# Peptides against a protein of PDB entry 9GMZ: the designs that were tried, part 89

Target 1, 343 residues: chain A of PDB entry 9GMZ
Amino acid sequence: TGFPLELLTRPATERLAYFENYTVAHPRLKEVYEILMRTIAEPAGASFIFVYGASGVGKTTLRLRVEQKLTELALPKLESDRARVPVVGIEAIAPESRYFNWKEYYTRALITLEEPLIDHKFDYGVRGISRDNFGKINVESKVVAPALRRALENALIHRHPDVFFVDEAQHFGKVASGYKLQDQLDCLKSLANMTGILHCLLGTYELLTFRNLSGQLSRRSVDIHFRRYCADSPEDVQAFKSVLLTFQQHLPLAETPNLVDHWEYFYERTLGCIGTLKDWLKRVLSDALDREATTITLKDLQKRALSVAQCQKMFKEIQEGERQLSETEADVQNLRSALGLGA

## One batch from the design tools (peptide; made by RFdiffusion4, then SolubleMPNN)

Design b2_p13_7_s3 (from b2_p13_7, 5 letters changed)
Fold by OpenDDE base, seed 2:
Structure b2_p13_7_s3 (fold): chain B 343 residues (1-343), chain A 13 residues (1-13)
Amino acid sequence: as target 1 above (343 residues)
Amino acid sequence: SLSPLVEPIPYVE
């Protein structure tokens, strides 16, 4: 069960696109996907979902797969309600200043929510928001952030998505003061409450700091930890080797490379993060296709690997995040014990 | 369009 052999006669661009679009449903991705889909379907009064994990673990892949599935599930309803959007997703941008640019955030959210292909157009009730001849939203520079917020609230209510995704959500936490961070949390909370739309924030372990600042969000949020594979777990090593085996069979090359024999090197340079692994293999595949190579070698892998210094930095960030989670789990257990609740 | 999700091939030692 490998790639379609016909790809070997196709252009390099098509061969690369095949691998880019190929997604392995590895155990951690499947688990988080199922939890996320279930939570979106039955939020049980939650207003927020937090999905956190290492950089390169595959959060964007998870988001895209959930967006696809929610769209597929909504198709029958969209025929009857052409105003509805099943899902909306944006990426939070790192602030250039000590202040988060809410005006840009609201503008991007509005643009994403109001794709040209949406037949049903409504008035936002805000001057300086218009549509071009293609139905694309245009926001004039004079429109202030509070007006854009009202427009977004109205749009979210009208379009009624099942979830609002914010990727790279740790960027909300990159503010100079704890007070401003609380204000941002309160802003997001108010948006979710006013619209009745479930928000899913995806990010690195830095998102935990953001999550922990609001004791009120804790009561109305679901936390999902997207774990990496750990080399100290035989099951995780087996899963990681299985992913390597799958990728080696789905690299559209004339000779199947032996990736599995190098599993330790792949683990060393990915830290058990499948997104990092896939991106590495994409770069190596691109180089191989450019050279019309029949296979990839260890030397080809080494040319595109993350440096040891990069891996060490990433590993420290992971260890800090995993430590914070372990402390939180211990704190919960201690709290339960102190309350006389069983473990 | 995204390809279907495919389960990994089990590695057997």
Scores: peptide ipSAE 0.377, ipTM 0.891, DockQ to the pose 0.902
Fold by OpenDDE base, seed 4:
Structure b2_p13_7_s3 (fold): chain B 343 residues (1-343), chain A 13 residues (1-13)
Amino acid sequence: as target 1 above (343 residues)
Amino acid sequence: SLSPLVEPIPYVE
């Protein structure tokens, strides 16, 4: 089944929005989605979930789909409990300075928790935090980070989300020293412990450095590896080709482009990352719609492709992350052997 | 609302 053919008579904005909202449940996304949903439902005393994988693998798509599902599942209960928020998700901002901006983080988290649709007003107990007439949170410049933290702790306790998502969580690790990185981890651990709210950190393989610093956090964390598709796996190549076939059928163009015949070029420029693939196709579709083109050509793809230099850099980052995980798996096997549990 | 998750079309050689 392809896109609705009536889209061909619709404005370019509607055609683009169709493709933007279209999500393929590719095998790796489905697997990680099922593991994450199960872990949120039954955390078994975990305070943290780490979801790590390559940039552009689809972590933001995963988060948004889980947020949607948790919201849908909570709807019957939200009618009776108007104070509850089923899920909260934020993106961590890359610091402009050498240090992570906790004041900005707490402010954004508070703003996200206090969506205007929540009828139940909450008093943060902090001077300089208010709601306007539209229910929007306003934080005065004089409010300091420790006060914002207390406000967030109180808001999380009161709203009681099933999970607190932090996307791009590798930005917590952008600190000048390993000691300061430990302080950031202890800060997050304290927030999770004080609120009793499960935290899910989604990020690149740089998040592994953050995970590995706290042996105490590892006892209360669940790890989820969101893998890319690998060209050396026949099953992964088949899955990647199936995704290309699906996208070509769902590009709202008069003539269906043959993307599958160019699968090697798509793989070369995405490294098996479906998010990178989708974003590339969105850019190319936008250009095609602007030109009123009937299809997408290889030249159109080449115009919006990542450069070879960008792909080489991304691939080095992926290889380093995959290496670190392989070493960890080997360490587990060595530990089992040393304990006499057998291989 | 996000569109439903759709299973990929199986590629058959």
Scores: peptide ipSAE 0.396, ipTM 0.897, DockQ to the pose 0.898
Fold by OpenDDE base, seed 5:
Structure b2_p13_7_s3 (fold): chain B 343 residues (1-343), chain A 13 residues (1-13)
Amino acid sequence: as target 1 above (343 residues)
Amino acid sequence: SLSPLVEPIPYVE
């Protein structure tokens, strides 16, 4: 079944919003979703979950779907425990300076955790943190990062989310010259340990550097690789074509565009990343709606495609990440063999 | 609100 035909008579904004909100449960997303939900339910003493994969593979979509599901599952418990927040999710910001801004991180986390809709208001015990008449958190500029951290620790303990999500978590790796990435990991580890809250870091293959730096974190972390679709796998090609067919039928246009016949071009310009594909189609749909076009053409696709140079850069980053993972798997096998353990 | 997760339509050659 395609999009609701009634959308063709609706404003362009509603037509675009339909496609934006539409999510295909493609095989890799479903697999990672099931692993992540199981790990959150039964962390088995883990303090961290690392979800890594290519930029545009769909990690943010995964996060939002897990947040929605955890919220739905928590509703019966929230009636009895009005202080509880079932899940908290933030996106780490790329620092304008080469240094990760912990003050901004803690502030954003506090604001997200302490939404105005929470009936049970908490006093953080920190001067310069207040609520306005609408219950919105205000943090004065004079409040220092250590005080914000203590406020966040207290808030996380009090609200007791099942998981704390940090999207774009590779930005924690942006440290000053002379500072160690280890110090950032120790800060995160300390926050998880002090609060008892499971942390899920989602990001690019740059997160592998975090995993490799701390043998102690490795013992208390679960790794989840969100793979792209690979053109050398017939199953992955079939899955990618199925996603294209699905998006083709769910573009709210008068004439269904033939996207599947161009699958190789879509693969060339997305590298098998479904998030990149969806964002591309969203831009093309927006342009088509602005022109009141009945369909989208190959020329419309070409106008909004990533350049070959952008794709080549992204592909090099993917190849390096996939190589590091393959080497790690080989190293485990070699270690097992050297220990006299069966492969 | 996010729409429900929908399985992809199987592509058959």
Scores: peptide ipSAE 0.391, ipTM 0.896, DockQ to the pose 0.885
Fold by OpenDDE base, seed 1:
Structure b2_p13_7_s3 (fold): chain B 343 residues (1-343), chain A 13 residues (1-13)
Amino acid sequence: as target 1 above (343 residues)
Amino acid sequence: SLSPLVEPIPYVE
């Protein structure tokens, strides 16, 4: 089974969009998806979910798939509850200063939460927040962060999403050390507590530093590690090759490229991260479509590959994250052993 | 709309 052959006669934009929208349910994505969906359905008193893993492992794909599924599951209930939004997701912005821009965060969250054309005018209780004729929220520049927070709290309570996603959540931790990081954690805790809305923070391994600083979040959080594929695992190598085989059959080109024969090169330049792999193939496909090529070659792949220096940097960041998690797992085992619980 | 999630084709050596 491959791409629909009729795509070969379609515009390059449609062919590219097909591949962009194509998602392989690779084992790690499926596993994390099932854990995340189950945790959202049955949070068991958790206020936070932390999803961490390498850059390019597929966290954004995971989020989008969960958002889609939660929306689909909510559709029958939305007819009776027109105020409800099943899910809301935003990306945290990297701070331009030593301070996280909470005003921007709250504004973006409000805009995203209220983008659905919901007939019910919600009074946010804040002057300077309005809806335009298209139902989009307009926030006047005079509205201060505490007022935007109250508006967001009220909106989250009223819309009652099953989860609030924050992608790139490591950016909360990039602000100045010590008290300021605690203040940010306290802001997030307060938002979750005041609204009763489950928060899911997705990020790189830098999110672990943020997670570890909050001993109080440890009791009310679920941790999900989105692992890359490892070349030292035969099962992971087989899964990675299966993903390559699937992608090569779903590249809308006249001649199916042999990606699997180059699996080691793909692994070298993706570090087992399927998101990085897909983005690489998208760039190469775009180039091939622009030149009306019948296939892609190794030279085409090489032109769009990450540099060895980029891969070395990414690998160092991965190794540090995996090390920190391994130490935490060892600490848990040591704690269990010390408690007389079998390892 | 996102396409359905598709299981990877098993690679057989």
Scores: peptide ipSAE 0.369, ipTM 0.890, DockQ to the pose 0.874

Design b2_p13_7_s4 (from b2_p13_7, 6 letters changed)
Fold by OpenDDE base, seed 1:
Structure b2_p13_7_s4 (fold): chain B 343 residues (1-343), chain A 13 residues (1-13)
Amino acid sequence: as target 1 above (343 residues)
Amino acid sequence: SLSAPVEPVPYVE
């Protein structure tokens, strides 16, 4: 079934919002979603989950869907435990300096954690943290990072989320080399251990470098690889075409565009990343709605496509990440073989 | 609110 036909008479903003909120449960998203949900439910002593994959593969969509599901599952319990937050998710900010801004990180985490709980005052045990009349957390400039950390630890313990999400977590690795990167890992590890809250770090393949630096994190971490669709796999091509077919049916336009006939061009400019595809189609849909167009043309697609140079850069980054994973898998297999563990 | 995820329509050649 396509989009609700009544949308054709609705404002452009509503038509665009429909498509923005529409999610295709494509095979890789479904697989990673199921693994992630299972791991959150049964962490088996893990303190960390690493979700890594190409930029634009759909990690943010995955996070939002998991957050939604965890919230839905928690609703019956939230009536009895009004202090509980089912899930908290933040995005790691790219460092402006050679140092990670922990103060900003803790502040954003506190704000996000307390946002749904307007009516429930919590004493963080730290002076200079307050709620305004709208229940928003205010952090005075005088509050130092160690105090904010203690406040966040107390808040996480009190609110007891099932998971703490950190999106774009590769930014932890960009700020520091050597010992400083280890210190950042130790800070995250300490936060997870002190609170007992499972942390899920989502990011690019640069997370592999971060993961590999801490042999102690590796023992208490679960890895989830969010793969792109590969053109050399007939199954992946079929899945990608199915996603295109689904999106073309859910573009709220008077005439259904034929996206599937251009699947190779879509693949060329998305590298098999469904998030990149959705964002591209969203931009093109927005342009079409602004023009009151009845459909989307190839020329409309071309106007909003990533450049070949952008795709080439992204593809090199993907290939390097996929290579590192393949080498790691081979190393594991070699280790197993050397241990006399059958394949 | 986000709509429920929908499974993709199978493409048949």
Scores: peptide ipSAE 0.125, ipTM 0.826, DockQ to the pose 0.889
Fold by OpenDDE base, seed 5:
Structure b2_p13_7_s4 (fold): chain B 343 residues (1-343), chain A 13 residues (1-13)
Amino acid sequence: as target 1 above (343 residues)
Amino acid sequence: SLSAPVEPVPYVE
């Protein structure tokens, strides 16, 4: 089964939106989704979940799907508890300066948590935080970061989400010194502990630096590795080809393009990252729709591909992350062996 | 709204 054929007569914007909203439940996404949903339901005293993997592996897609599911599951309870928000998700912004902007983070988190559609309005007792006539939160420039933190703590306690998501969380690590990195981690720990809200940090392998710096976090954190597909695994290659076949059938074009025959080229330019693949195909589809083309060609793919230099850089970052994880697994095995526990 | 996730079509050689 492919895309709805009626899309071929629809505007380019609707055809593109169909593909944007289409999600393949590929094996790695499904596995990580099930682990994450189980961990959110039964955190077993964990305060943090770390979801790490390559850039473009599909972490944002995972987050959005979990947010959707948690919202659906909460709907019956939200009728009786109008103050509750089932889930809150934000993306951490890369700081323009060398330092993470906590004021901006707290402001964005508060704005997201206090969506205008929430009927039960709460006064956080912070001067310079107000609601407009549409119920949108306005934060005056004079409000300092400690006051915004208190407002967010009160908001999280009052709204009691099942989880607080922070996407691109590696941006917390953009600090000038290891000491400042520890301060950032302690700030996050304090927020989770004071609110009692489970935090899920999604990011690149740079999140492993956070894991390694805090022996206290390791006791209260769950780690989830969102792996890419590897070309040295026959099962992973088969899964990657299946994803290509599925996308091929769901590109709303008059003639189905042959993507699967080019699987090696797709792998070369995505490194087995399905998010990177989808974003690439989205760009190519947009170009094809703008030209009113009946299909996409290899030349169209090549025009929107990442450069070899970009892929080499991304691959180096992936290899370093995968190496660090492999070393950690080896260290655990060595420790177990040294303790006489066996492998 | 996001569509429901769909299982990939199995590739058969």
Scores: peptide ipSAE 0.378, ipTM 0.892, DockQ to the pose 0.906
Fold by OpenDDE base, seed 2:
Structure b2_p13_7_s4 (fold): chain B 343 residues (1-343), chain A 13 residues (1-13)
Amino acid sequence: as target 1 above (343 residues)
Amino acid sequence: SLSAPVEPVPYVE
């Protein structure tokens, strides 16, 4: 079934919002979702989950869907435990300076954890953290990072989320020295250990640098690779075409565009990343709706496509990440073979 | 609320 036909009579904003909220449960998303949900339910002593993959593969979509599901599953328990928050999700910000802003991180985490609808007033034990009349947290500028950390630790313990998500977590790695990266990982590890809250870091292949730095995290971490679709795999090509077919049926336009016939062009400009594809289609849909167009043309697609130079850069970053993973997989196989474990 | 994820329509050659 396609989009609701009634949308054709609705405002452009509502038509766009429909497509924005529409999610294709493509095979890689489903696989990673199932692994992630299972790992959150049964962490087996893990303190960290690392979800890594290409930029635009769909990690944010994965996070939002897991957050939604965890919230739905927690609803019956939230009636009895009014202090509980089922899940917390934050996006790590790229540091403007060569240093990660922990104060900003802790502040955002506290703000995200303390939704206004939570009637249970928690005393953070920290001066300069208050709630307004709407229940929103206000952090005074005088509050220092160590105090905010203690407040976050207390809040996480009190609210006891099933998982703490950090999206764009590669931004922790954008620090000038490997030592500082280790210190940041140790800081996160300490936060997870002190609170008993499972942390899930989502990011690009730059997160693989965290694997190499912390042999100690490897014992308490689960790794999830969110792969792109590869054009050299017939199954992946079929899955990618199926996603295109689904999106074309769910673009709220009077005439269904034929996206599938252009699958190679879509692949060339997305590198098999469904998030990149969806964002491209959103831009093109927005332009079409603004013009009151009946359909999307190849020219409309070309106008909003990533440049060849952008795609080449992205592809190099992907190849380097995939290479590092392949080497790691080979090392695991070599280790298994050396241990007398079958491959 | 986000709509439930929908499985892709199988592409049949």
Scores: peptide ipSAE 0.397, ipTM 0.897, DockQ to the pose 0.884
Fold by OpenDDE base, seed 3:
Structure b2_p13_7_s4 (fold): chain B 343 residues (1-343), chain A 13 residues (1-13)
Amino acid sequence: as target 1 above (343 residues)
Amino acid sequence: SLSAPVEPVPYVE
């Protein structure tokens, strides 16, 4: 039970691609996946889903797996409805300028929405939006952000995806001094309301700031906490060790490395975040393949590990997010107790 | 194409 042994005779690029495409269905990923899929199927009037958790917990992997599943489920319907896109997913970019570039956001969203349907011509109703010879959307410089928004609204209505994903959505919060994070949220709310498309924002615990700003969002949003594995939980430690055991069997190397024996070191440098773990192992695998190594050693792992300083910074950010959530849970219990509802 | 997710091998002490 491991990687296909034939990979050992394949180019380094194929061996690396195997590991990159490999996904461990670890308990937290399965749990969040099931909740997210159920919420997308039955949003119950929600306009937003917030998926928050530590950086490197695996949110992008979650998104990609949901996108794949939604696409697979839609395939039978797409044969009859060629205009439909089952899902659209973008990554929010941190603005270089203090201002979130809505023009770029709308352009990227529109490009991503139309990319699967190169052969299907759609008139966006906006002058200066065209398709090139490769079917890619070209937006003329004269097209302003409000026009691109209308084009995206029309495209979303016409294509009717089950969900619109925005990964790294905490970047909406990186607004200049004087810009209200509320204004960004109101823009997103307006887009969701105008299109009737469910939006899923995936990001770090910085997304909790969006939740705190709008008591109205709480009524129209579903919150999903993608937790890391905690070393103080025997069950979480067992799950983390199981993930290490699985990864060591799926590293396409001639000799299986012993990762599990170093589980504490892996935990120290990943904080229980499986995405961080996978990215680390990917870097180490790439180095091993480049030097035609038969295995990975602890020394090889140490060369590509996050520094202690990086881990300490990340851990502080996690602790603050977990604290805010714990306080919210305590507030709910206090409210229930105050209402005479048993704890 | 993404490979199918694989359940982790249980670690037994």
Scores: peptide ipSAE 0.117, ipTM 0.820, DockQ to the pose 0.878

